# Peptides against a protein of PDB entry 8BZL: the designs that were tried, part 84

Target 1, 228 residues: chain A of PDB entry 8BZL
Amino acid sequence: SYDRAITVFSPDGHLFQVEYAQEAVKKGSTAVGVRGRDIVVLGVEKKSVAKLQDERTVRKICALDDNVCMAFAGLTADARIVINRARVECQSHRLTVEDPVTVEYITRYIASLKQRYTQSNGRRPFGISALIVGFDFDGTPRLYQTDPSGTYHAWKANAIGRGAKSVREFLEKNYTDEAIETDDLTIKLVIKALLEVVQSGGKNIELAVMRRDQSLKILNPEEIEKYV
Target 2, 242 residues: chain B of PDB entry 8BZL
Amino acid sequence: SRRYDSRTTIFSPEGRLYQVEYAMEAIGHAGTCLGILANDGVLLAAERRNIHKLLDEVFFSEKIYKLNEDMACSVAGITSDANVLTNELRLIAQRYLLQYQEPIPCEQLVTALCDIKQAYTQFGGKRPFGVSLLYIGWDKHYGFQLYQSDPSGNYGGWKATCIGNNSAAAVSMLKQDYKEGEMTLKSALALAIKVLNKTMDVSKLSAEKVEIATLTRENGKTVIRVLKQKEVEQLIKKHEEE

## One batch from the design tools (peptide; aimed at target 1 G28, target 2 N154)

Design b1_p22_8_s2 (made by RFdiffusion4, then SolubleMPNN; from b1_p22_8, 11 letters changed)
Fold by OpenDDE base, seed 4:
Structure b1_p22_8_s2 (fold): chain B 228 residues (1-228), chain C 242 residues (1-242), chain A 22 residues (1-22)
Amino acid sequence: as target 1 above (228 residues)
Amino acid sequence: as target 2 above (242 residues)
Amino acid sequence: KELEEPELSEEEREALDELLYE
């Protein structure tokens, strides 16, 4: 069956393992990214943490470098591998090129990594999509998405995970220059977008904000509630 | 090329890794292992299923393995897989110590093994390890720690958790009885016995069927101790009197 | 052999999915 072949096209031209990896992404909780004027914002549906679980070990948003952060949806273990490789590449780039990576560069690296895992008979695709945000050295805010196929694109706003369709529909309607005119409005847009799929408001949302020339800031629940 | 496709963990149409799920199912039939974090220590309690009268006195814990001076683990699942993974943990820990002249941080050791586990879910010609692990340890960064890892290569930190047979019921009991911030090692031991007594499919809990290890700090050193049978008997007796 | 979904209850399935996916 073509569905079992990792690297074989179906007669109709489908790579089933890649498509099925995309289904794995849909099992993940929702993540949203929005590029503002001088801000990038990642919002995620907070994973239900078991009562006795250490919250420190449950993270959907991570820094890749000082100027780049990523949210993912899909297989957690797969994500860790991608994150670690991306971090190593970011450090390597700093050492070899003496500049931090551009957001596009690291996205392309991740995308190429994913793509290679779709063409090797000895490897299954990564079961993750990622939203990668940050600032280039010139101060330009960037948002990229990558999927299990290794495809990547730049976005103004996008979403991944189980609620991505609804969130994208919201963003398509509400993402305007006016809606991102200020940092606060941009944050508010992300929250509103997530509230389309997240129950019980701000308590179930995690937000990460990166402003120009500033480090990644994860907002606490109290800070999030101010925008609700 | 085609030979690897049949042996590679692949996605289902729904995006599931059935081989990982099957490995987890296999673990569900394994002996119960508990981990409990206390303020003054951390413990592992594991079911001993293979009590054969002809077995020479188990000089070493069947289910609990010392990894280094600061960490131990317990395993649920395929014994052969467990042996491979525990050996790898020891090797990783030793390599780190040799390289950095300090003990490996607990989470780093867990992560290193989890990366291996994950690889066995993604690379051809390999199957997932049919093993979940509980890790207990101490390091200067986070103090006493308890981790759980599964065949997927996922892991998490826990205050208390359970793997193996009836793990869901055990976790439920732990959630009910675990007192955050007030858990002493003594109370944790009592809780472990309580949970094992209810979770193990035995008419009566006996010290022969339970392995318990504690990890504490004494004079700035980590002490890993496997409880003697008599000590376990006393814990069981105390539980029966309550 | 076709990969078959393990026989899990809905609750078990949800718990497993929550464990594996984020």
Scores: peptide ipSAE 0.416, ipTM 0.801, DockQ to the pose 0.653
OpenDDE base, seeds 1, 2, 3, 5: peptide ipSAE 0.382, 0.300, 0.402, 0.338; ipTM 0.775, 0.712, 0.788, 0.736; seed 1 fails the geometry check

Design b1_p22_8_s3 (made by RFdiffusion4, then SolubleMPNN; from b1_p22_8, 13 letters changed)
Fold by OpenDDE base, seed 4:
Structure b1_p22_8_s3 (fold): chain B 228 residues (1-228), chain C 242 residues (1-242), chain A 22 residues (1-22)
Amino acid sequence: as target 1 above (228 residues)
Amino acid sequence: as target 2 above (242 residues)
Amino acid sequence: KELEEPELSEEERQAYEDRMYY
């Protein structure tokens, strides 16, 4: 069956394993990315942690480098592999080129990695999408999205995971120059977007903020509540 | 041409990895393993199923493996897979020690194995390992730690958890009885016996059917100790008297 | 061989998904 062939096109031109990997992404919790003027914001739905589980081992937002952060949706184990490879590449780039990666560069690296796993008979696709945010060395804020196919695009705002459709619809309506005029408004936009799909308000949201020339900041629950 | 075996783990139409789920199912039939984190130590308790009179007593532990001076693990699942993974853990830990002249951090060892496990879910010609592991350890970063990993290459830190047969029921009991911040190693041992007594498909819990290891710190050194049968008997007896 | 869906209860399936996906 074509659905079982990792690297075979269906008669209709479908790569079923890539499509099914996209279904794996939809099983992930929602992540949102928004590019502001001088800020990039990632917001994610917090995973319910079991009573006896250590929360520190449950992460949806990860730094790739000092200037780049990533949120993912889908298979957590697959995400770890991608994150680790991306981190190694970021460090390698610093050593070889003597500059940090651009957000586009590391996105393209991740996308190329994913694409190779769609074209090899010996590999299944990665079951993850990612939102990659950060600042280029010129101070330009960037947001990219990657999917299991290895495609990538630059975005002003986007969402991945279970609630991505609803969140995107919200962002399409509410993403304006006025809505991102300030850092606080940009953060508020992300929170409002997540609240379309996240139950129980700010307690189930994690936010990561990167401002121009500043390090990544993960907001604490109290800081998030100020925007709700 | 690398003939990738048709056995490559692939996605279902719903985005599921059936081979990983099958591997997890295989673990459900394995003997119960418990891990409990205490303030002053961490323990593993495992069901011993292979009690054969002709087994050479030299087998100290069937399911609990010392990984290095600071870590041990317990395994539920396919024995052959377990042997491969436990050996790999030891090798990873040793390579790290040789390279950095310090013990590998607990989470880093767990992650390294989980990356291997994940690879066996993604690369052609490979099947998932039919093994879940509980890891106990101490390091200078986080102190006493308990981790669980599964065939997918996922892992998590835990205060208490269970793998293998009747793991869901065991976890439920642990959730009820585990007192955060108040758990001593002594109370953890008692809890382990309590849970095993209820979750093992045995009429009466015996010391022959239970392996327990504790990890403690003494004089700035990690001590991993497998409890003697007599010690386990005493724990069982205490439980029966309560 | 057709990949047969594991015979998991809805609860077991949900628990599995909760572990596998984020």
Scores: peptide ipSAE 0.377, ipTM 0.795, DockQ to the pose 0.636
OpenDDE base, seeds 1, 2, 3, 5: peptide ipSAE 0.330, 0.245, 0.319, 0.247; ipTM 0.784, 0.686, 0.773, 0.686; seeds 2, 3, 5 fail the geometry check

Design b1_p22_8_s4 (made by RFdiffusion4, then SolubleMPNN; from b1_p22_8, 10 letters changed)
Fold by OpenDDE base, seed 3:
Structure b1_p22_8_s4 (fold): chain B 228 residues (1-228), chain C 242 residues (1-242), chain A 22 residues (1-22)
Amino acid sequence: as target 1 above (228 residues)
Amino acid sequence: as target 2 above (242 residues)
Amino acid sequence: KELEAPELTEEQRQAIEDLLYH
């Protein structure tokens, strides 16, 4: 049946649907994550929100819990499904274990979910990569990335989506201990990294900051311009 | 290449979901639907294409559906798919009301359907719904709201938007004429007529070819009203006189 | 004769992609 979404191995050992889902991620808007000393920062490329669109409903950075947030690149509808599942798991964990999830735990949960969609008959992979940032209960800042395959790794800094290559090249050159010495410098690093692929200044960047023992803060355009 | 065109729920080598793209393209050929958010209400205006004299006049609206006491939607695309989705919306809203003893928040109803739409793009043996929807509603959290959803299961909130035939041109006109913060329901109705007059492929706009619904708040209750033909005629006449 | 569906213009394709991925 031509209608069956099947992720199968090719004769040469490739999972084409997973690889093609990774190509879908590259069509998404750019997202960047940076782990500082006492801060985690997510930035996303805002395509010019249609003048008549409600910005409230266009969120590429979302909280999963009080201590964890996520940015994604790829299919927005797919991302919503993953986000909802992750949020439920975060709440379930709080109820069952009486502690918030670690960033690694929730990343592993998301990764496992993605992996199941690569192995289950009649399902296509999720067309998303995610940057997951937050603080563990010990106050350690964390950054993880996961891709359509369900793999995940910890990072100091990374980028996903259309401009990810250029942003990563920038981060590889400019991510130093000095560049993340302060919260402000870390924020500035993220903005500078995004400006490699965003043509119009701070108005086309969405930035979220989570500091130790603080809630997620989404910066307004005026706050972003102060760092440009 | 053709293999990816025929399979409903697989990625192409380029990371595209062709069946979703084709569903979205098909909606571009459907009758025009527009929504406009005002300070004192929200409206839907839809092109009525099937004017058959033998249709029982009991059909108040071909394209505008009441979902519950606080929400309505309009549809662009495959009618059979639209009927399934509108029925599902009603069921979701009813189940929520029964479970929580409160009306479902507008965005939550939209997202619930969008999750279904998304599932039809991800699970094998299913095709995308060939339908885009505009949703109007009121809730205690955000007041008056306008949403748009597409076959992918993506959605967004809007101040004004259009789906179906000539939607891009309509959206361009809405961007030019929509005055943020100053839009009354009266001005929104006038704007709707203006946009439809230019975007509908008709020589003359007539009340028979346009369905308009308004959602307002009166005495702490939501009122969803489909405009009578005479009211639409008056709006058209007023536009022609300007 | 398989009615060749007209190919989407690049602009139409890009508009759809923008809706799907953004």
Scores: peptide ipSAE 0.388, ipTM 0.762, DockQ to the pose 0.435
OpenDDE base, seeds 1, 2, 4, 5: peptide ipSAE 0.349, 0.039, 0.270, 0.192; ipTM 0.756, 0.510, 0.672, 0.660

## One batch from the design tools (peptide; aimed at target 1 A24 K27)

Design b1_p23_1 (made by RFdiffusion4)
Pose (drawn by RFdiffusion4):
Structure b1_p23_1 (pose): chain A 225 residues (1-47, 50-199, 201-228), chain B 238 residues (1-200, 205-242), chain P 23 residues (1-23); non-standard residues A62 YCM
Amino acid sequence: SYDRAITVFSPDGHLFQVEYAQEAVKKGSTAVGVRGRDIVVLGVEKKAKLQDERTVRKICALDDNVCMAFAGLTADARIVINRARVECQSHRLTVEDPVTVEYITRYIASLKQRYTQSNGRRPFGISALIVGFDFDGTPRLYQTDPSGTYHAWKANAIGRGAKSVREFLEKNYTDEAIETDDLTIKLVIKALLEVVQGGKNIELAVMRRDQSLKILNPEEIEKYV
Amino acid sequence: SRRYDSRTTIFSPEGRLYQVEYAMEAIGHAGTCLGILANDGVLLAAERRNIHKLLDEVFFSEKIYKLNEDMACSVAGITSDANVLTNELRLIAQRYLLQYQEPIPCEQLVTALCDIKQAYTQFGGKRPFGVSLLYIGWDKHYGFQLYQSDPSGNYGGWKATCIGNNSAAAVSMLKQDYKEGEMTLKSALALAIKVLNKTMLSAEKVEIATLTRENGKTVIRVLKQKEVEQLIKKHEEE
Amino acid sequence: SAFEKIDDETAKEAREEALENMF
């Protein structure tokens, strides 16, 4: 089989294929995640008439208690999502507990990292925001990128214009903004309206404590706009 | 040997996949192919690129392939690659029927093939398949459906779409004329002739298939030349 | 074996569509 080293070091210690994978993420639609007091919210920018909206979604459930949003190569994302879904079931089988948000994040990150050091393969061209709750009810938000690095965040953005949205969230992520569920959803819509120039072209999802993923209707989003 | 390896599965500096993009270029030079969803069925309209006089026409179709009882598809791009992929689609549909004893839902069949296509872009060092496919079908979950896949493995559901030559012009005509939720098969057939009229008219130059439900059973039929010649006459009056 | 770039208006439009779809 093909064994060519694709990800290699360059002078100065750069891994060019990983950096190029990060560029693929920037070409992706904006995704925003906010961790609230008892709620986590994900929002994504949408790119069209005659298209079935159900089939092209950027927010996916990995397990009953964990879901994710992504930016970058949509085909690479389907592969990573299905790999994480299989791992969530393997964990329930072996430990008899649902996966912690951190556990599945670590798994997705290490999968991505392996694709930066394996022969015959290019890195995954996606970043992911992973949200959910732990056994003790603690809300979580994590980010993964193509290098395999992962971190926890109060709020974050990935994809096109992520720097601008991040700077908005830094100034606006306060206790008042995450005091209630309605204001938590509102902060995500405001963060997206910063780069989407729009309001009717946004998808949004909410996850509450042990209540599973709920995707909001267009009519419910129009009320906030 | 590193010297002769063209490295078909790497990123460009901009995060692009050049072989995928070049494959899409090949599809844009293929025969026009479009699909339209309606309340009582789904259709595929395709430009025949085999319009030579000395051809025999031994099959019921040239560009439209039955995948299982409830599904058919059409292709744009490299014909040989399309033969490999359509054979694999039949195998996936039968593997699902064997396991669950029920037909494969349409989206599950598209996802399964797209995973194969995505693998060719990430590892193995091989050129990707130069094929875009339109899928039409019916399942108990979502009823009549239309899907499109491209060489990278991406797919999407559509009420109407077009692939191949002059597809951008065709998508424009579909946005203007397609009445969302009010289309019948007869009106969708009329719109298909109208679209192919601009982007290309003769019955020998086109191929039309329809998918409908009759007595709880799926019917996939290629329209005879007589029915196509009558549809071409009905449009010229407009 | 590999694909090669085609340089015309049709190929340009198809490539733009491929880029839009990929992301």

Design b1_p23_1_s1 (made by RFdiffusion4, then SolubleMPNN; from b1_p23_1, 11 letters changed)
Fold by OpenDDE base, seed 5:
Structure b1_p23_1_s1 (fold): chain B 228 residues (1-228), chain C 242 residues (1-242), chain A 23 residues (1-23)
Amino acid sequence: as target 1 above (228 residues)
Amino acid sequence: as target 2 above (242 residues)
Amino acid sequence: SSFEKIDDEQSRVAAEAMRERMY
């Protein structure tokens, strides 16, 4: 039979395709996000790039707008679709509302998009979770997470992907006001958190920072090593 | 689980898309395609399997397709799927040209097709394309480029890579012999022949079974050329003498 | 002429590489 209904409720109230999409997320590289005082930091576990592969085409952290960036875990191709739509919305918002999106707004947009893909008979859920960080126009740093279901929440710190549990446990223990007192300490916290699951130190970490009133900065390996 | 591999592309309990994975396995049964990026050009080399004498020889290539003036691709997989995708690539490139009055950047064309591929893995009533592609191109942004895309809608840039039959072995050989920063088109051609000779598991590589296209820049213009059989023969001969 | 035997193992290895890059 042509399975017209991809995502349906089980008798016990489960949406299996959503749950299975969450399993797809767990196959993804680990990503971590931390909100500091005047900084937001994203870190991602670098997958080993094939020797002859161009590293330029392997990015796990991307800008959605000047004030918002995103890391994801799960299906890379799915993520590309979400990222593109989010970028379009960010630009549309600037044109229509004449202000950049709030981090919450764009998160809600992404979440709504994901949710729709859980409720359409002709679509499977997105196999991605995302950490969305940035600054609201008032200068407030924000961190949000969204999952395949379309659920989203604000966080001080969080992690997604294969090593998320260990990273979250680390963050729960180590995220304090003192630990994020400075930008450098915040960056160090992210690196330390990732090192719970990443082998061989700074070479296998992609790190991005966004400071208040500054653009997204991707740190190079040498810059990362300074914090290790 | 067999339940999740026979229907529309859906997630398995462990988060896998089996239809996509099966499509990927199908690619391994297709003819070999190689791509090699050089400092002064980029090439595609493909196995020609259809050598029927009654075939109309008036064709550009069996497996290598010109997409626009600056890009070409080779395909490994289901021929009918390949035809659809190559046609779509041409349309995308043309629409971009009409809209912006400039050629589409290479990666943007690749991405556009990959979005289509991805869609065929997410929307109901559709199956993944059983096709991997190698793209060669030139643009003003990144110069000479080589890309690979697969049934999942994922893609990446490469210095050298292989798809199709015995691609893993080919990739291993490329990793061994590819010299970054020192690769000339001439050396790339020689490497392509070397790899194909081993990958195609033939005692003797023949020019009739190999298609090679090069993309170069001459006088500020991109030149895409399919090598003549005699040229390929010469390359093979040179390889045999080494 | 007999078609060359498809190496299923090589196809699997290649597919695995592609699969790993999906995530």
Scores: peptide ipSAE 0.419, ipTM 0.787, DockQ to the pose 0.284
OpenDDE base, seeds 1, 2, 3, 4: peptide ipSAE 0.327, 0.411, 0.393, 0.416; ipTM 0.722, 0.783, 0.770, 0.788; seeds 3, 4 fail the geometry check

Design b1_p23_1_s2 (made by RFdiffusion4, then SolubleMPNN; from b1_p23_1, 9 letters changed)
Fold by OpenDDE base, seed 5:
Structure b1_p23_1_s2 (fold): chain B 228 residues (1-228), chain C 242 residues (1-242), chain A 23 residues (1-23)
Amino acid sequence: as target 1 above (228 residues)
Amino acid sequence: as target 2 above (242 residues)
Amino acid sequence: SSFEKIDDEQARVARERQIEEMY
């Protein structure tokens, strides 16, 4: 069976390992991203930390650079590889170009990396999708999504992971200019979107915000509850 | 589901990596390893299964390995795989020390190995390592630390955890008896014996079948010590008297 | 024994949790 080989085309033109990697993404915790006017917001479904587990080691939102952060859904170990490669590229870009990466640039880099892992006979695809948010040097907020295939697109709002469908449906209905008129409203929109799939309110949500010319801020549970 | 269990690690139609899951299953049959974080130290306790009278007693530990001056690990799973990974940990730590003139932070060492483990789940011609590890260490950033990693390349920090045979029962017991913020190394040792006694499903725990290492700080230095058999015997005796 | 079955079930649950934690 063609599906037993590392990423090859089926007779009908499918790349089964890529499709199956997308199924791995669906097993991941839900992540949502929203682009506001002067803010980008990432929210992730927080998995219940086991008793005696150190919460410090459980993070699903990470900075790639001062102006870019990422959330992912799918295999955590795979994500770590992508994150590390992206961080190196961000630093390299600053060194060689003397400017921070644009959000599009780093997204394209990640997408290209993923694509290569779909084409090599010696590698399986990455089992992750990512939401990449940040600000370009001109102050423009950006949101991109990439999947295991290496495709990427710009979004106003999007979601990935197990609850992505429900969250996207919510965002399609509720993402308006009025809903993102302020930073607080934008944050509230993300929280409301996640609450479509997350039970027990702010305790089960990890939320990060990046405002123009500001560093990534991870909100604590108390701060999240203020928006609920 | 079984279509993907005999090939290089690839995704199943459901997005599962069966070779990784099977490696985890294999570890479930390995000897028990336990880690407990205390306020004044951290310990590893491991079941010693290969007791042969003809084995040269010069072996420091069968399942507990010193990685550097500040870290040690225990292994559950395939011995040959464990040897490779343990050696790699030592090399990574040494290279870091040479490059930066400082000891590698504990989590960074764990992560470096986990990236290797992950690679063996993604690259063709490789199989997952059939090994889970517990790491104990001290660094200036986070103090005493306990980590667990598995064949997937995933890892986490813990106050107390267990890998190998009957690990679920051990973890359950740890959840019941571990007192956060009040755990001394002495109490941790007692807890380790209690849990091992239950996990190994033996009427009487013997010191010859248990390896225990402690990591402490003395005079600004990390001290990694494997308990002597007599010390372990005393711990067992105390447990039996309670 | 009933005890072994409980242990097996606990082991299964633990493995399932470990697998879930991969994602």
Scores: peptide ipSAE 0.369, ipTM 0.766, DockQ to the pose 0.240
OpenDDE base, seeds 1, 2, 3, 4: peptide ipSAE 0.365, 0.387, 0.366, 0.369; ipTM 0.777, 0.797, 0.766, 0.764; seeds 1, 2, 3 fail the geometry check

Design b1_p23_1_s3 (made by RFdiffusion4, then SolubleMPNN; from b1_p23_1, 9 letters changed)
Fold by OpenDDE base, seed 2:
Structure b1_p23_1_s3 (fold): chain B 228 residues (1-228), chain C 242 residues (1-242), chain A 23 residues (1-23)
Amino acid sequence: as target 1 above (228 residues)
Amino acid sequence: as target 2 above (242 residues)
Amino acid sequence: SSFEKIDDPIAAEARERQRELMY
């Protein structure tokens, strides 16, 4: 069967390993991204931290650069590789171009990396989707999604992972200009969206916000509870 | 499905990496290793299965490896794979020290190895390492630390954890008895003996079957020591009296 | 040898938790 090989086309034109990598993403914790007017927000479903686990080591949202952050769904170990490569590229860009990357640029870089892993012999696809948010140099907030195939698109709001369908349905209904009119409302929208799939309040949500000309801020549980 | 477990690590239709899962299963058959973080130190306790009379004086633990002056690890799984990974850890730590003139932070060393493990799950012609590791260490950033890593290249920090045989039962016991914020190294040692006594498939716990290492700070230096057999015997005796 | 039998529910749950930690 063609599905036993490294990423190859089936007779009907399917790349089974890419499709199966997408199934791996669906097993991941839910992540949501929302672009506001002057804010971008990422929220992730916290897996119940085992009682004896150090919470510090359980982060689902990471900075790629001062102006870009990323959430992911799927294989955590795969994500680290992508994050590290992206961080190196962000720094390289600053050195060579003397400007920070645009959110689209770094998304395209990540997407290209993923695509190469779908085509290279002896490599399986990355089992991750990513939500990449940030600000371009001109102050424009951006949200992009990339999938195991290496496809990417810009979004106003989107979700990935196990609860993505429900969260997307919520966002499709509730994402309005009024709902993102303020930073606080945008944050509230993300929290409400996650609460569609996350049981019990702020303790099970990781939330990060990036405002224009500001660094990534990860909200503590107490700050999150203020919005619930 | 049996069809996705034969060659290079690939995704199943359900999005699973069965070769990684099978590597984890193999570790379940290895000797038990425990790690416990205390306020004043961190320890590893490992089951010693191979007591061969003809083994030359293994000065150092069969399952506990010193990585550098500030870190040690224990291994559960395939011994040959473990040797490769422990050597790599030492090399990474040494290269960092040479480059930065400072010891590598604990989490960075763990992460570096985890990236190697991950690569062996993604690149063709490679199989996952059949090894889980517990790491103990001290650095100036986070103080005493305990980490666990698995064949997938995932890792996490822990207050207490277990790998290898009966690890689930051990973790359950640790969850019950571990007192956050109140754990001394002395109490951690006692807890380690308690858990090993219940999880090891032995009628009586003996010092010959248990290796324990502690990592402490003395006069601004990290001290890693393997407990002497007599010290372990005393710990076992104390547990039997309680 | 108390090998965690595949049928041990505690072991099975632990393995499932470990699998879940992969994602």
Scores: peptide ipSAE 0.306, ipTM 0.765, DockQ to the pose 0.317
OpenDDE base, seeds 1, 3, 4, 5: peptide ipSAE 0.256, 0.273, 0.298, 0.285; ipTM 0.721, 0.721, 0.762, 0.755; seeds 3, 4 fail the geometry check

